Peptides against a protein of PDB entry 7MKK. Designs and how they scored, part 14

Target 1, 71 residues: chain A of PDB entry 7MKK
Amino acid sequence: SMKEKVKAKLVEIRKFVPFIRRVRIDFQDTLSKVQGHRLDALVNLLDREDVSMSSLNKIEVIIDKLRTRFN

## One batch from the design tools (peptide; made by RFdiffusion4, then SolubleMPNN)

Design b1_p11_7_s3 (from b1_p11_7 with E1D E11S)
Fold by OpenDDE base, seed 2:
Structure b1_p11_7_s3 (fold): chain B 71 residues (1-71), chain A 11 residues (1-11)
Amino acid sequence: as target 1 above (71 residues)
Amino acid sequence: DFLDELLEELS
């Protein structure tokens, strides 16, 4: 079901939370204040159980871009 | 939303 697909994708995306936290801390001086806040918000969003597939798809792209730029 | 804004900044 779509619900099961969302849950499975959320589990996979959550594997990158430690990486997002590391980017937030290691590059705090390079990131703008608003960028730092957005990364914090991203981590907080991934703690929720009601994240939409649309959001998860965006987050996947964000993680790919973070990996390219910061590791 | 903030996800769209973050995507734009990382583009």
Scores: peptide ipSAE 0.768, ipTM 0.949, DockQ to the pose 0.951
Fold by OpenDDE base, seed 5:
Structure b1_p11_7_s3 (fold): chain B 71 residues (1-71), chain A 11 residues (1-11)
Amino acid sequence: as target 1 above (71 residues)
Amino acid sequence: DFLDELLEELS
């Protein structure tokens, strides 16, 4: 089901939460305040259980871009 | 939303 697919995707994306947290802290002084806030909001969103597949797909692309820029 | 904005800034 779609619900099962969303749950599976969320589990996979959550594996990158430690990386996102590291980016937020390690580059805090080079990020704007709004960018830092958005990264915090991203981590908080991934702590929820009601994240849509649309959001998870966007987050996957965001993580890929973070990896490219920040290691 | 903030995800779209974050995605745009990282592009």
Scores: peptide ipSAE 0.767, ipTM 0.950, DockQ to the pose 0.920
Fold by OpenDDE base, seed 4:
Structure b1_p11_7_s3 (fold): chain B 71 residues (1-71), chain A 11 residues (1-11)
Amino acid sequence: as target 1 above (71 residues)
Amino acid sequence: DFLDELLEELS
């Protein structure tokens, strides 16, 4: 089902939460306040169970961009 | 939403 697909995707994306947290902290002085806030919001969103597939796909791209810029 | 804004900023 679509619900099961979303749950599986969420589990995979959550594996990157530690990385997102590290970017937020390690580059806090480089990031703008709004960028930092958005990363905090991203982590908080991934704690939820009601995340859409659309959002998860966006988050996957965001993580790729973060990895490119912040290792 | 904020995801769109974050994605745009990182693009």
Scores: peptide ipSAE 0.768, ipTM 0.950, DockQ to the pose 0.909
Fold by OpenDDE base, seed 3:
Formats: sequence, structure tokens, C-alpha cells
Structure b1_p11_7_s3 (fold): chain B 71 residues (1-71), chain A 11 residues (1-11)
Amino acid sequence: as target 1 above (71 residues)
Amino acid sequence: DFLDELLEELS
């Protein structure tokens, strides 16, 4: 079901939370305040159970871009 | 939303 697919994708995306937290901390002085706030919001969003597939797909792209820029 | 804005900034 779609619900099961969302749950599975959320589990996989959550594996990158430590990486997102590291980027937020290590590059705090390089990132703008608004960029830092958005990364905080991203981590907070991934703590929730009611994340949509649309959001998870966006987050997957965001993580890929963060990996390209920040390792 | 903030995800769209973050995507735009990282593009």
C-alpha cells in the first residue's frame, strides 16, 4: 500500500538524519541563518510519522544535493 | 514551503 511505501521510505531517509545534523553544525558559520533554520526544520520534520511521499521525495533530492556540496 | 525553498537554494 501507499502507506507502507511511505513508512519504508521514511525509515530509509531517517538514516541520513545524522548527516543532516552534522552539516547543520559543521557549516553553521558558512550557512545563512535562514538556511540553518531550514535544516533544523528538516530534521524536525523527519521526527514525525505523518510525512507525505511528496515531502520524502523532495527530502531525498535535498540530501543528494547536500552530499554533493558537503560530502 | 521550506523544502521548496531549500531545494531552490541548493540547485
Scores: peptide ipSAE 0.766, ipTM 0.949, DockQ to the pose 0.911

Design b1_p11_7_s4 (from b1_p11_7 with E1S E11S)
Fold by OpenDDE base, seed 2:
Structure b1_p11_7_s4 (fold): chain B 71 residues (1-71), chain A 11 residues (1-11)
Amino acid sequence: as target 1 above (71 residues)
Amino acid sequence: SFLDELLEELS
């Protein structure tokens, strides 16, 4: 079902939460307050159970961009 | 910047 697909996608995306948190902390002095807040919001979004597939796909793209820029 | 567009890209 679509619900199960979302759950599976969420599990995979959540594997990158530690990476996002690391970026947030390692670059805290470089990031603006707004940028830091946005990374926090991204992590908080991934803590939810009601995230749509559309949102998860967008988050995946964002994580790929973060990986490119921050290893 | 990329991070300045983060929430916009999620919307």
Scores: peptide ipSAE 0.080, ipTM 0.728, DockQ to the pose 0.236
Fold by OpenDDE base, seed 1:
Structure b1_p11_7_s4 (fold): chain B 71 residues (1-71), chain A 11 residues (1-11)
Amino acid sequence: as target 1 above (71 residues)
Amino acid sequence: SFLDELLEELS
């Protein structure tokens, strides 16, 4: 079902939460306040169970960009 | 949205 697909996607995306947290900390002095806040919000969003597939797909793109920018 | 703004900023 779509619900199961969302859950599976969420599990995969959550594997990057430690990375996002690491970026937030390691680059805290480089990131603007708004960027830091957005990363915090991103992590918080991934703690939720009601994230849509559309959002998860966007988050995946964001994570890819984070990986490119912040190694 | 939050995600769109973040995506734009990180793009």
Scores: peptide ipSAE 0.078, ipTM 0.710, DockQ to the pose 0.913
Fold by OpenDDE base, seed 3:
Structure b1_p11_7_s4 (fold): chain B 71 residues (1-71), chain A 11 residues (1-11)
Amino acid sequence: as target 1 above (71 residues)
Amino acid sequence: SFLDELLEELS
């Protein structure tokens, strides 16, 4: 079911939360207020249980780009 | 900036 797929996708994406948190902290002094807020919002979004598959797919793309730039 | 452009995808 879509519900089970969302749950599985969320579990996989949450594995990268520590990475996102490290980017936010390590680059805090070089990030603008808007950039920092957006990274915080991304982490907060992944703490929720009601994230849609559409949102999770977008988040996966963002994480891949962050990994390319910062990892 | 690069990061601004990237994070705008969440907007």
Scores: peptide ipSAE 0.080, ipTM 0.735, DockQ to the pose 0.157
Fold by OpenDDE base, seed 5:
Structure b1_p11_7_s4 (fold): chain B 71 residues (1-71), chain A 11 residues (1-11)
Amino acid sequence: as target 1 above (71 residues)
Amino acid sequence: SFLDELLEELS
């Protein structure tokens, strides 16, 4: 079911939460307040249980871009 | 900026 697919995708994406948190901390002094807030919001979004598949797919793209920029 | 572009992806 779609519900099961969403849960599976969320589990996979959550594996990158430590990476996102690390980016936020390592670059805290160079990030603007709004940039830092956006990274915090991204982590908070991944802590939720009601994220749609559409949102998860967008988040996956964002994580790929973060990996490209921050290794 | 980079994060502005990321916001665009989520919008």
Scores: peptide ipSAE 0.073, ipTM 0.720, DockQ to the pose 0.170

Design b1_p11_8_s1 (from b1_p11_8, 4 letters changed)
Fold by OpenDDE base, seed 3:
Structure b1_p11_8_s1 (fold): chain B 71 residues (1-71), chain A 11 residues (1-11)
Amino acid sequence: as target 1 above (71 residues)
Amino acid sequence: PDLSEVLDQLF
């Protein structure tokens, strides 16, 4: 079902939460207030259970771009 | 690095 697919995708993406938190902390002094807030919001979004598949697909792209720049 | 453009795609 779609619900099962969303849950599985969320589990996989949550594996990158520690990475996102590390980027937020390591670059805190160089990030603007807006950039820092957006990273915080990204982590907070992944703590929710009602994230849509569309949002998860967008988040996956964001994480890939973060990994390219910071990892 | 500038994250504004990247993060603007989601937020």
Scores: peptide ipSAE 0.061, ipTM 0.681, DockQ to the pose 0.845
Fold by OpenDDE base, seed 2:
Structure b1_p11_8_s1 (fold): chain B 71 residues (1-71), chain A 11 residues (1-11)
Amino acid sequence: as target 1 above (71 residues)
Amino acid sequence: PDLSEVLDQLF
């Protein structure tokens, strides 16, 4: 079901939460307030259980871009 | 590093 697919994708995406948190902390002094808040919002979104597949797909793209830039 | 291009896509 779509619900099971969403759950599976959410589990996979959540594996990158520690990475996102590291970016947030390691670059805290160089990030603008808005950039920091956006990273916080990203983590907070991934804490939710009702995230849509479309949102998860967008988040995956964002994480891929973060990985490219920040290892 | 500039995150604006990446993070703007969240909204």
Scores: peptide ipSAE 0.062, ipTM 0.700, DockQ to the pose 0.771
Fold by OpenDDE base, seed 1:
Structure b1_p11_8_s1 (fold): chain B 71 residues (1-71), chain A 11 residues (1-11)
Amino acid sequence: as target 1 above (71 residues)
Amino acid sequence: PDLSEVLDQLF
C-alpha cells in the first residue's frame, strides 16, 4: 500500500537525520538564519508520521543538495 | 514552520 511505501521511504530518509544535524552544527556560522531555521525544521519534520510521499521525495532532493554542498 | 517553508530552496 501507499501507506507502507511512505513508511519505508520515511525510514530511509530518517537515516540522514544525523547528517542534517551535523550540517546544522558544523556550518552554523556560515548558514543564514533562514537556512539554519529550515534545517531545524527539516529535522523536526522528519520526526512526523504524517508526511506524504511527495514531500518525502522533495526532502530527498534537499538531502542530496546538502550532501553536495556540505560533503 | 509549515511544510512549504521547510521545502523551499535552502540555497
Scores: peptide ipSAE 0.057, ipTM 0.644, DockQ to the pose 0.191
Fold by OpenDDE base, seed 5:
Structure b1_p11_8_s1 (fold): chain B 71 residues (1-71), chain A 11 residues (1-11)
Amino acid sequence: as target 1 above (71 residues)
Amino acid sequence: PDLSEVLDQLF
């Protein structure tokens, strides 16, 4: 079911939360306030249980770009 | 890097 797919996707995406948190900290002095806030918001979003598949797909793309740029 | 460019896709 789509519900099960969302749960599985969320589990996989959450594996990158530590990475996102590390980016936020390591580049805190370089990031603008809005950029830092958006990273915080991204982590907060992934802490939720009601994230849509659409959002998770977008987040996956974002994480890929973050990995390319920051690690 | 421009995080705004990346994160605007979500927020």
Scores: peptide ipSAE 0.104, ipTM 0.706, DockQ to the pose 0.881

Design b1_p11_8_s2 (from b1_p11_8, 3 letters changed)
Fold by OpenDDE base, seed 2:
Structure b1_p11_8_s2 (fold): chain B 71 residues (1-71), chain A 11 residues (1-11)
Amino acid sequence: as target 1 above (71 residues)
Amino acid sequence: PDLTEVLDTLF
């Protein structure tokens, strides 16, 4: 079911929360205020259980960009 | 959090 797929996707994406938090802290002086705020919001969003598959796919793209830029 | 803000391009 779509619900099962969403849960599985959320579990996989949440594996990157520690990485996102690390980027937020390690690059705090480099990030703009809005970028820092967005990273905080991204972590908070991943705490939710009601995120759609569409949103999760977009978040995956964001994480891939973060991985590319911040290793 | 604001979903639109989060999903907007970070860079």
Scores: peptide ipSAE 0.063, ipTM 0.654, DockQ to the pose 0.192
Fold by OpenDDE base, seed 5:
Parts: sequence; structure tokens; C-alpha cells
Structure b1_p11_8_s2 (fold): chain B 71 residues (1-71), chain A 11 residues (1-11)
Amino acid sequence: as target 1 above (71 residues)
Amino acid sequence: PDLTEVLDTLF
């Protein structure tokens, strides 16, 4: 079902939460305040259970961009 | 969190 696909996608994306937290900390002094806030919000968003597949797909693209920029 | 803000261009 679509519901189960969303759950599976969320589990896979959550594997990158430690990476996002690492970026937030390691580059805290380099990031603007708004960028830092957005990274914090991204982590908090991934702790939620009510995220749509379309949102998860967009989040995956954001994580890929973070990986390109920050390893 | 605000989804629109989170999904905006970060960098």
C-alpha cells in the first residue's frame, strides 16, 4: 500500500539524520542563522510520522545536496 | 516545523 511505501521511505531517509546533525554541528559557525534553523527543522520533520511521499522525495533531494556540499 | 521553510533552498 501507499501507506507502507511511505513508512519504508521514511525509515530509509531517517538513516541520514546522524549525518544532518553532524553537518549542523561541524559547520555551526559557517552556516547562517536561518540555514542552521532550517537544518534543525529538517531533523525535527524527520521525527514526525505524518510526512507525505512527495515531501519525502523532496527531502531526499535536499539530503543529496547536503552530501554533495558537506561530504 | 514549517515544511515550506525546511524545503526551501538551504545553500
Scores: peptide ipSAE 0.064, ipTM 0.657, DockQ to the pose 0.191
Fold by OpenDDE base, seed 3:
Structure b1_p11_8_s2 (fold): chain B 71 residues (1-71), chain A 11 residues (1-11)
Amino acid sequence: as target 1 above (71 residues)
Amino acid sequence: PDLTEVLDTLF
């Protein structure tokens, strides 16, 4: 079901939460205030259980961009 | 958090 697919995708995306947290801390002085706030919000969003597949797909793109920029 | 703000371009 779509519900099962969303749950599986969320589990996979959550594997990158430690990475996102690390980027937020390591680059705190480099990030703009709004960028830092958005990274915090991204982590908080991934703590939720009611994230849609559409949102998860967008988050995956964001994580890929973060990985490209911050290794 | 505001989903629109979060999913907008970070960089």
Scores: peptide ipSAE 0.072, ipTM 0.657, DockQ to the pose 0.191
Fold by OpenDDE base, seed 4:
Structure b1_p11_8_s2 (fold): chain B 71 residues (1-71), chain A 11 residues (1-11)
Amino acid sequence: as target 1 above (71 residues)
Amino acid sequence: PDLTEVLDTLF
């Protein structure tokens, strides 16, 4: 079901939360205030259970960009 | 925060 697919993808994407938190802290002095706030919001979003598949697909792209830029 | 703004404009 779509519900099961969303749950499985959320579990996989959550594995990158420690990475996102590390980027937020390690580059705090380099990131703009807006970028820092958005990273915090991204982590908070991933703590929710009601995230759509569409949102998860977008988040996956964002994480890929972060990995390319920050390691 | 506005989640749409976060997802669309983060980077």
Scores: peptide ipSAE 0.070, ipTM 0.650, DockQ to the pose 0.179

Design b1_p11_8_s3 (from b1_p11_8 with N4T A5E)
Fold by OpenDDE base, seed 2:
Structure b1_p11_8_s3 (fold): chain B 71 residues (1-71), chain A 11 residues (1-11)
Amino acid sequence: as target 1 above (71 residues)
Amino acid sequence: PDLTEELDTLF
């Protein structure tokens, strides 16, 4: 089902939460206040269980950009 | 607000 697909995608994306947290801390002096706040919000969003597949796909792209820029 | 859209503009 779509619900199961969303759950599976969320599990995969959550594997990057430690990376996002590391970016937030390691680059705190480089990130603007708004960027830091947005990273915090991203982590909080991934704690939710009602995230749409559309949002998860967008988050995946964002994480890929973070990986390219900060790793 | 759409957080994913906001994030996309920042990174």
Scores: peptide ipSAE 0.116, ipTM 0.709, DockQ to the pose 0.160
Fold by OpenDDE base, seed 4:
Structure b1_p11_8_s3 (fold): chain B 71 residues (1-71), chain A 11 residues (1-11)
Amino acid sequence: as target 1 above (71 residues)
Amino acid sequence: PDLTEELDTLF
């Protein structure tokens, strides 16, 4: 079901939360205030249970960009 | 605005 797929996707995406937190800390002095805030918001979003598949797919792309840029 | 759209423009 879509519900099961969303849950599975969320589990996979959440594996990158420690990485996102590390980027936020390690590059705190380089990131703009808005970039830092957006990373914080991203982590907070991933703590939610009501994230849509469309949002998760977009977040996956964002995480891929972060991985390329920051590690 | 959509958070994911904003994030996409920043990174």
Scores: peptide ipSAE 0.122, ipTM 0.714, DockQ to the pose 0.185
Fold by OpenDDE base, seed 3:
Structure b1_p11_8_s3 (fold): chain B 71 residues (1-71), chain A 11 residues (1-11)
Amino acid sequence: as target 1 above (71 residues)
Amino acid sequence: PDLTEELDTLF
């Protein structure tokens, strides 16, 4: 079911939360206030259980961009 | 709220 697919996708994406938190902290002085706020919002969003598959797919792309830029 | 719009312009 779509519900189970969403749950599985969320579990996989949450594996990158520690990485996102680390980027937020390690680059706090070089990130703009807006960028920092957006990273905080990203982590907060991943704490929720009502995220749509569409949103999760977009988040995956964002995480890939972060990984490319920050390793 | 849909935060993906803000995140799209993150980098």
Scores: peptide ipSAE 0.116, ipTM 0.706, DockQ to the pose 0.165
Fold by OpenDDE base, seed 1:
Structure b1_p11_8_s3 (fold): chain B 71 residues (1-71), chain A 11 residues (1-11)
Amino acid sequence: as target 1 above (71 residues)
Amino acid sequence: PDLTEELDTLF
């Protein structure tokens, strides 16, 4: 089902939460307040169970961009 | 959905 696909996608994306947290901490002095807030919000969003597949696909792209920029 | 749009402009 679509619901099961969403759950599976969420599990995969959550594997990057430690990376996102690391970026937030390691670059805290470099990131603007708004950038830091958005990273915090991203982590908080990934703690939820009601994220849509559309949102998860967008988040995956964002994580790829983060990986490119912050190794 | 609103957050993802903002994130897209961030990185």
Scores: peptide ipSAE 0.122, ipTM 0.715, DockQ to the pose 0.182

Design b1_p11_8_s4 (from b1_p11_8, 4 letters changed)
Fold by OpenDDE base, seed 3:
Structure b1_p11_8_s4 (fold): chain B 71 residues (1-71), chain A 11 residues (1-11)
Amino acid sequence: as target 1 above (71 residues)
Amino acid sequence: ADLDEVLDTLF
């Protein structure tokens, strides 16, 4: 079911939460205040249980961009 | 803010 797919995707995406937190801290001085706030919001979003598949797919793209930019 | 707004404007 779609619900099961969303749950599985969320579990996989949450594996990157430590990475996102690390980027937020390690690059705090180079990120703008708004970018830092948005990274915090991204982590907070992944704490939710009602995230849609479309949002999870967008988050996956963002994580890929973060990995490219911040290693 | 809306979740999509956060995601669309992160960078």
Scores: peptide ipSAE 0.064, ipTM 0.667, DockQ to the pose 0.173
Fold by OpenDDE base, seed 2:
Structure b1_p11_8_s4 (fold): chain B 71 residues (1-71), chain A 11 residues (1-11)
Amino acid sequence: as target 1 above (71 residues)
Amino acid sequence: ADLDEVLDTLF
């Protein structure tokens, strides 16, 4: 079901939360204040259980961009 | 924050 797919996707995406937090801290002086705030918000969003598959797919793209930029 | 707003404006 779509519900189970969403749950599975969320579990996979949450594996990157430590990475996002590390980017936020290690690059704090490089990131703009607004970018830092947005990364904090992204982590907070991943605490939610009501995230759609569409949103999770967008988040995956964001994580891929972060991986490309910040290793 | 609005999820789509955050995602659309992060970069």
Scores: peptide ipSAE 0.061, ipTM 0.669, DockQ to the pose 0.153
Fold by OpenDDE base, seed 5:
Parts: C-alpha cells; structure tokens; sequence
Structure b1_p11_8_s4 (fold): chain B 71 residues (1-71), chain A 11 residues (1-11)
C-alpha cells in the first residue's frame, strides 16, 4: 500500500538525520541564520509521522544536494 | 542548486 511505501521511505530518509544535524553544527558559522533554522526545521519535519510521499521525494533531493555541498 | 532555493521547496 501507499502507506507502507511512505513508512518505508521515511525510515530510509531518517537514516540521514544524523548527517543533517552534523551539517547544521559544523557549518553554523558559514550558513545564514535562516539557512540554519531551515535545517533545524528539516530535521523536525523528519521527526513527524505524517509526512507525504511528495515531501519525502523532495527531501531526498535536498539531502543529495547537501551531501554534494557539505560531505 | 542554491541552498536557500533548495530549502525553500520545503519551508
């Protein structure tokens, strides 16, 4: 079901939460205040249970961009 | 993509 797919995708994306948190800390002086707060919000979003597949797909792209730039 | 631009897709 779509619900099962969403849950599975969320589990996979959550594996990158430690990475996002590390980027937020390591680059705190490089990022603007707004960018830092948005990274915090991204982690917060992934802590939710009601994230849509559409959002998860967007987040996957964002994580790829973060990995390219910061890892 | 610009980081702000990328993050703005969510927030």
Amino acid sequence: as target 1 above (71 residues)
Amino acid sequence: ADLDEVLDTLF
Scores: peptide ipSAE 0.052, ipTM 0.657, DockQ to the pose 0.712
Fold by OpenDDE base, seed 4:
Structure b1_p11_8_s4 (fold): chain B 71 residues (1-71), chain A 11 residues (1-11)
Amino acid sequence: as target 1 above (71 residues)
Amino acid sequence: ADLDEVLDTLF
């Protein structure tokens, strides 16, 4: 079911939460206040159970971009 | 690193 697919994808994407937190901390002194808040909001969004598949697909792309640009 | 472009896409 779509519900099961969303749940499975959320579990996989949540594996990157420690990475997102690492980016937030490593760049804390160089990120603007709004950028820091956006990263915090991203982590908070992933803590929710009611995230759509569309949002999860977009978040996956964002995480891939972060992985490419990190460091 | 410049993350501004990526972070601008965050909702």
Scores: peptide ipSAE 0.054, ipTM 0.656, DockQ to the pose 0.551

## One batch from the design tools (peptide; made by RFdiffusion4, then SolubleMPNN)

Design b1_p12_1_s1 (from b1_p12_1 with D1F E2D M4L)
Fold by OpenDDE base, seed 3:
Structure b1_p12_1_s1 (fold): chain B 71 residues (1-71), chain A 12 residues (1-12)
Amino acid sequence: as target 1 above (71 residues)
Amino acid sequence: FDELLDELLEEL
């Protein structure tokens, strides 16, 4: 089901939470205050269980951009 | 959360 697919995708995306936290800390002085706050909010979002597939797909692209730019 | 994600996508 779509619900099961969302849950599976969420589990996979959550594996990158430590990476997002690391980018937030390691580049805190380089990031703007707004960007830093948005990364904090992204980590908090991934603690939720009601994240849509659309949001998870966007988060996957964000993670790819972070990997390209910061590691 | 769509606004937050869209803003991050635009900035990165």
Scores: peptide ipSAE 0.700, ipTM 0.936, DockQ to the pose 0.963
Fold by OpenDDE base, seed 1:
Structure b1_p12_1_s1 (fold): chain B 71 residues (1-71), chain A 12 residues (1-12)
Amino acid sequence: as target 1 above (71 residues)
Amino acid sequence: FDELLDELLEEL
């Protein structure tokens, strides 16, 4: 079911939460305050269980962009 | 939350 797919995707995406937190901390002085706040909000979003597949797909792209830019 | 994600996608 779509619900099962969403839960599976969420589990996979959550594996990158430590990475996002690390980017936020290590590059805090490089990032704007707004960018830092948005990364914090992204981490908080991933603590939720009601995230849509559409959102998870966007988050995956964001993580890829972060990996390319910061590691 | 979609607005947040869209902003991040645009800025990164």
Scores: peptide ipSAE 0.701, ipTM 0.936, DockQ to the pose 0.963; fails the geometry check
Fold by OpenDDE base, seed 2:
Structure b1_p12_1_s1 (fold): chain B 71 residues (1-71), chain A 12 residues (1-12)
Amino acid sequence: as target 1 above (71 residues)
Amino acid sequence: FDELLDELLEEL
């Protein structure tokens, strides 16, 4: 079901939370204050259980961009 | 949440 797919994707995306937190800290001086705040908000969002598939797909792209730029 | 994510996508 779509619900099961969302839950499975959320579990996979959450594996990158430590990476997002690390980018936020290690590149705090390079990131704008706004970007830093948005990354904090992204981590907080991933603590939720009511994240849509659309949002998870966007988050996946964001993680890919972070990996390209910061790793 | 979509606004936050869209803003991040635009900046990165």
Scores: peptide ipSAE 0.700, ipTM 0.936, DockQ to the pose 0.959
Fold by OpenDDE base, seed 4:
Structure b1_p12_1_s1 (fold): chain B 71 residues (1-71), chain A 12 residues (1-12)
Amino acid sequence: as target 1 above (71 residues)
Amino acid sequence: FDELLDELLEEL
């Protein structure tokens, strides 16, 4: 079901939460204040269980962009 | 959530 797919995707995406936190901390001085705030909000979002598949797909792209720039 | 994610996608 779509619900099960979302759960599975969320589990996979959550594996990158430590990475996102590290980017936020390690590059705090180079990130704009708003970007830092948005990364904090992204981490908080991933603690939720009501994230849509559409959102999870966007988050996957965001993680890829973070990896390209910061790791 | 869409606004946050769309903004991050645009900025990164």
Scores: peptide ipSAE 0.702, ipTM 0.936, DockQ to the pose 0.960; fails the geometry check

Design b1_p12_1_s2 (from b1_p12_1, 6 letters changed)
Fold by OpenDDE base, seed 3:
Structure b1_p12_1_s2 (fold): chain B 71 residues (1-71), chain A 12 residues (1-12)
Amino acid sequence: as target 1 above (71 residues)
Amino acid sequence: MDKELDELLSML
């Protein structure tokens, strides 16, 4: 079901939370205040259970961009 | 968070 797919995707995306937290800290001076705030909010979002597939797909793209820019 | 995610996507 779609609900099961969302749950599975959320589990996979949560594996990148430590990476996101690390980028937020290590590159705080490179990131704008807005970018830093958005990353904090993103990490908090991933603690929730009511995250949509649309949001999870966007977060996946964000993670890819972070990996490209910040290793 | 959709708008914020879109904003972050555009900034990166």
Scores: peptide ipSAE 0.726, ipTM 0.942, DockQ to the pose 0.893
Fold by OpenDDE base, seed 1:
Structure b1_p12_1_s2 (fold): chain B 71 residues (1-71), chain A 12 residues (1-12)
Amino acid sequence: as target 1 above (71 residues)
Amino acid sequence: MDKELDELLSML
């Protein structure tokens, strides 16, 4: 079901929360205030259970972009 | 939240 797919995707994306937190801290001075705020909000979103597949797919792309830029 | 995610995507 879609619900099961969302739960599975959420579990996988949550594995990157430590990475996102690390980027937020290590590059705080490089990131704009808006970017920093959005990353904080993103981490908070991933603590929730009611995240949509659309959001999770977007977060996956964000993680890829962060890895390219900061890793 | 999707709009905010889109905004972040456009910034990166």
Scores: peptide ipSAE 0.726, ipTM 0.941, DockQ to the pose 0.892
Fold by OpenDDE base, seed 2:
Structure b1_p12_1_s2 (fold): chain B 71 residues (1-71), chain A 12 residues (1-12)
Amino acid sequence: as target 1 above (71 residues)
Amino acid sequence: MDKELDELLSML
């Protein structure tokens, strides 16, 4: 079901929360204030259970971009 | 958050 797919993807995306937090802190001077605030909000979003598949797909792309730029 | 995520995507 779509609900199960969302649940599974959320579990996988949450594995990257520590990475996102480290990028936010370690590259705070490189990131704009807006970027930093958005990353904070993203981490907070992933603590929720009511995250849409659309959001999770976007977050996946964000993680890929962060990995490319900062690692 | 979709708009904020889109904004973040555009900035990275």
Scores: peptide ipSAE 0.727, ipTM 0.942, DockQ to the pose 0.891
Fold by OpenDDE base, seed 5:
Structure b1_p12_1_s2 (fold): chain B 71 residues (1-71), chain A 12 residues (1-12)
Amino acid sequence: as target 1 above (71 residues)
Amino acid sequence: MDKELDELLSML
């Protein structure tokens, strides 16, 4: 079911929360205030259970871009 | 959050 797929995706994406937090801290001086705020909001979103598959797919792309740019 | 995620995507 879609619900099961969302749950599985959320579990996988949550594995990257420590990485996102680390980028936010280590590159705070090079990130804009808006970028920093958006990363904080993204981490908070991943603490929730009511996240859509669309959002999770976007977050996956964001993580890939962060990995390319910052590590 | 979708709009904010889209904005973040465009900034990276």
Scores: peptide ipSAE 0.726, ipTM 0.941, DockQ to the pose 0.898

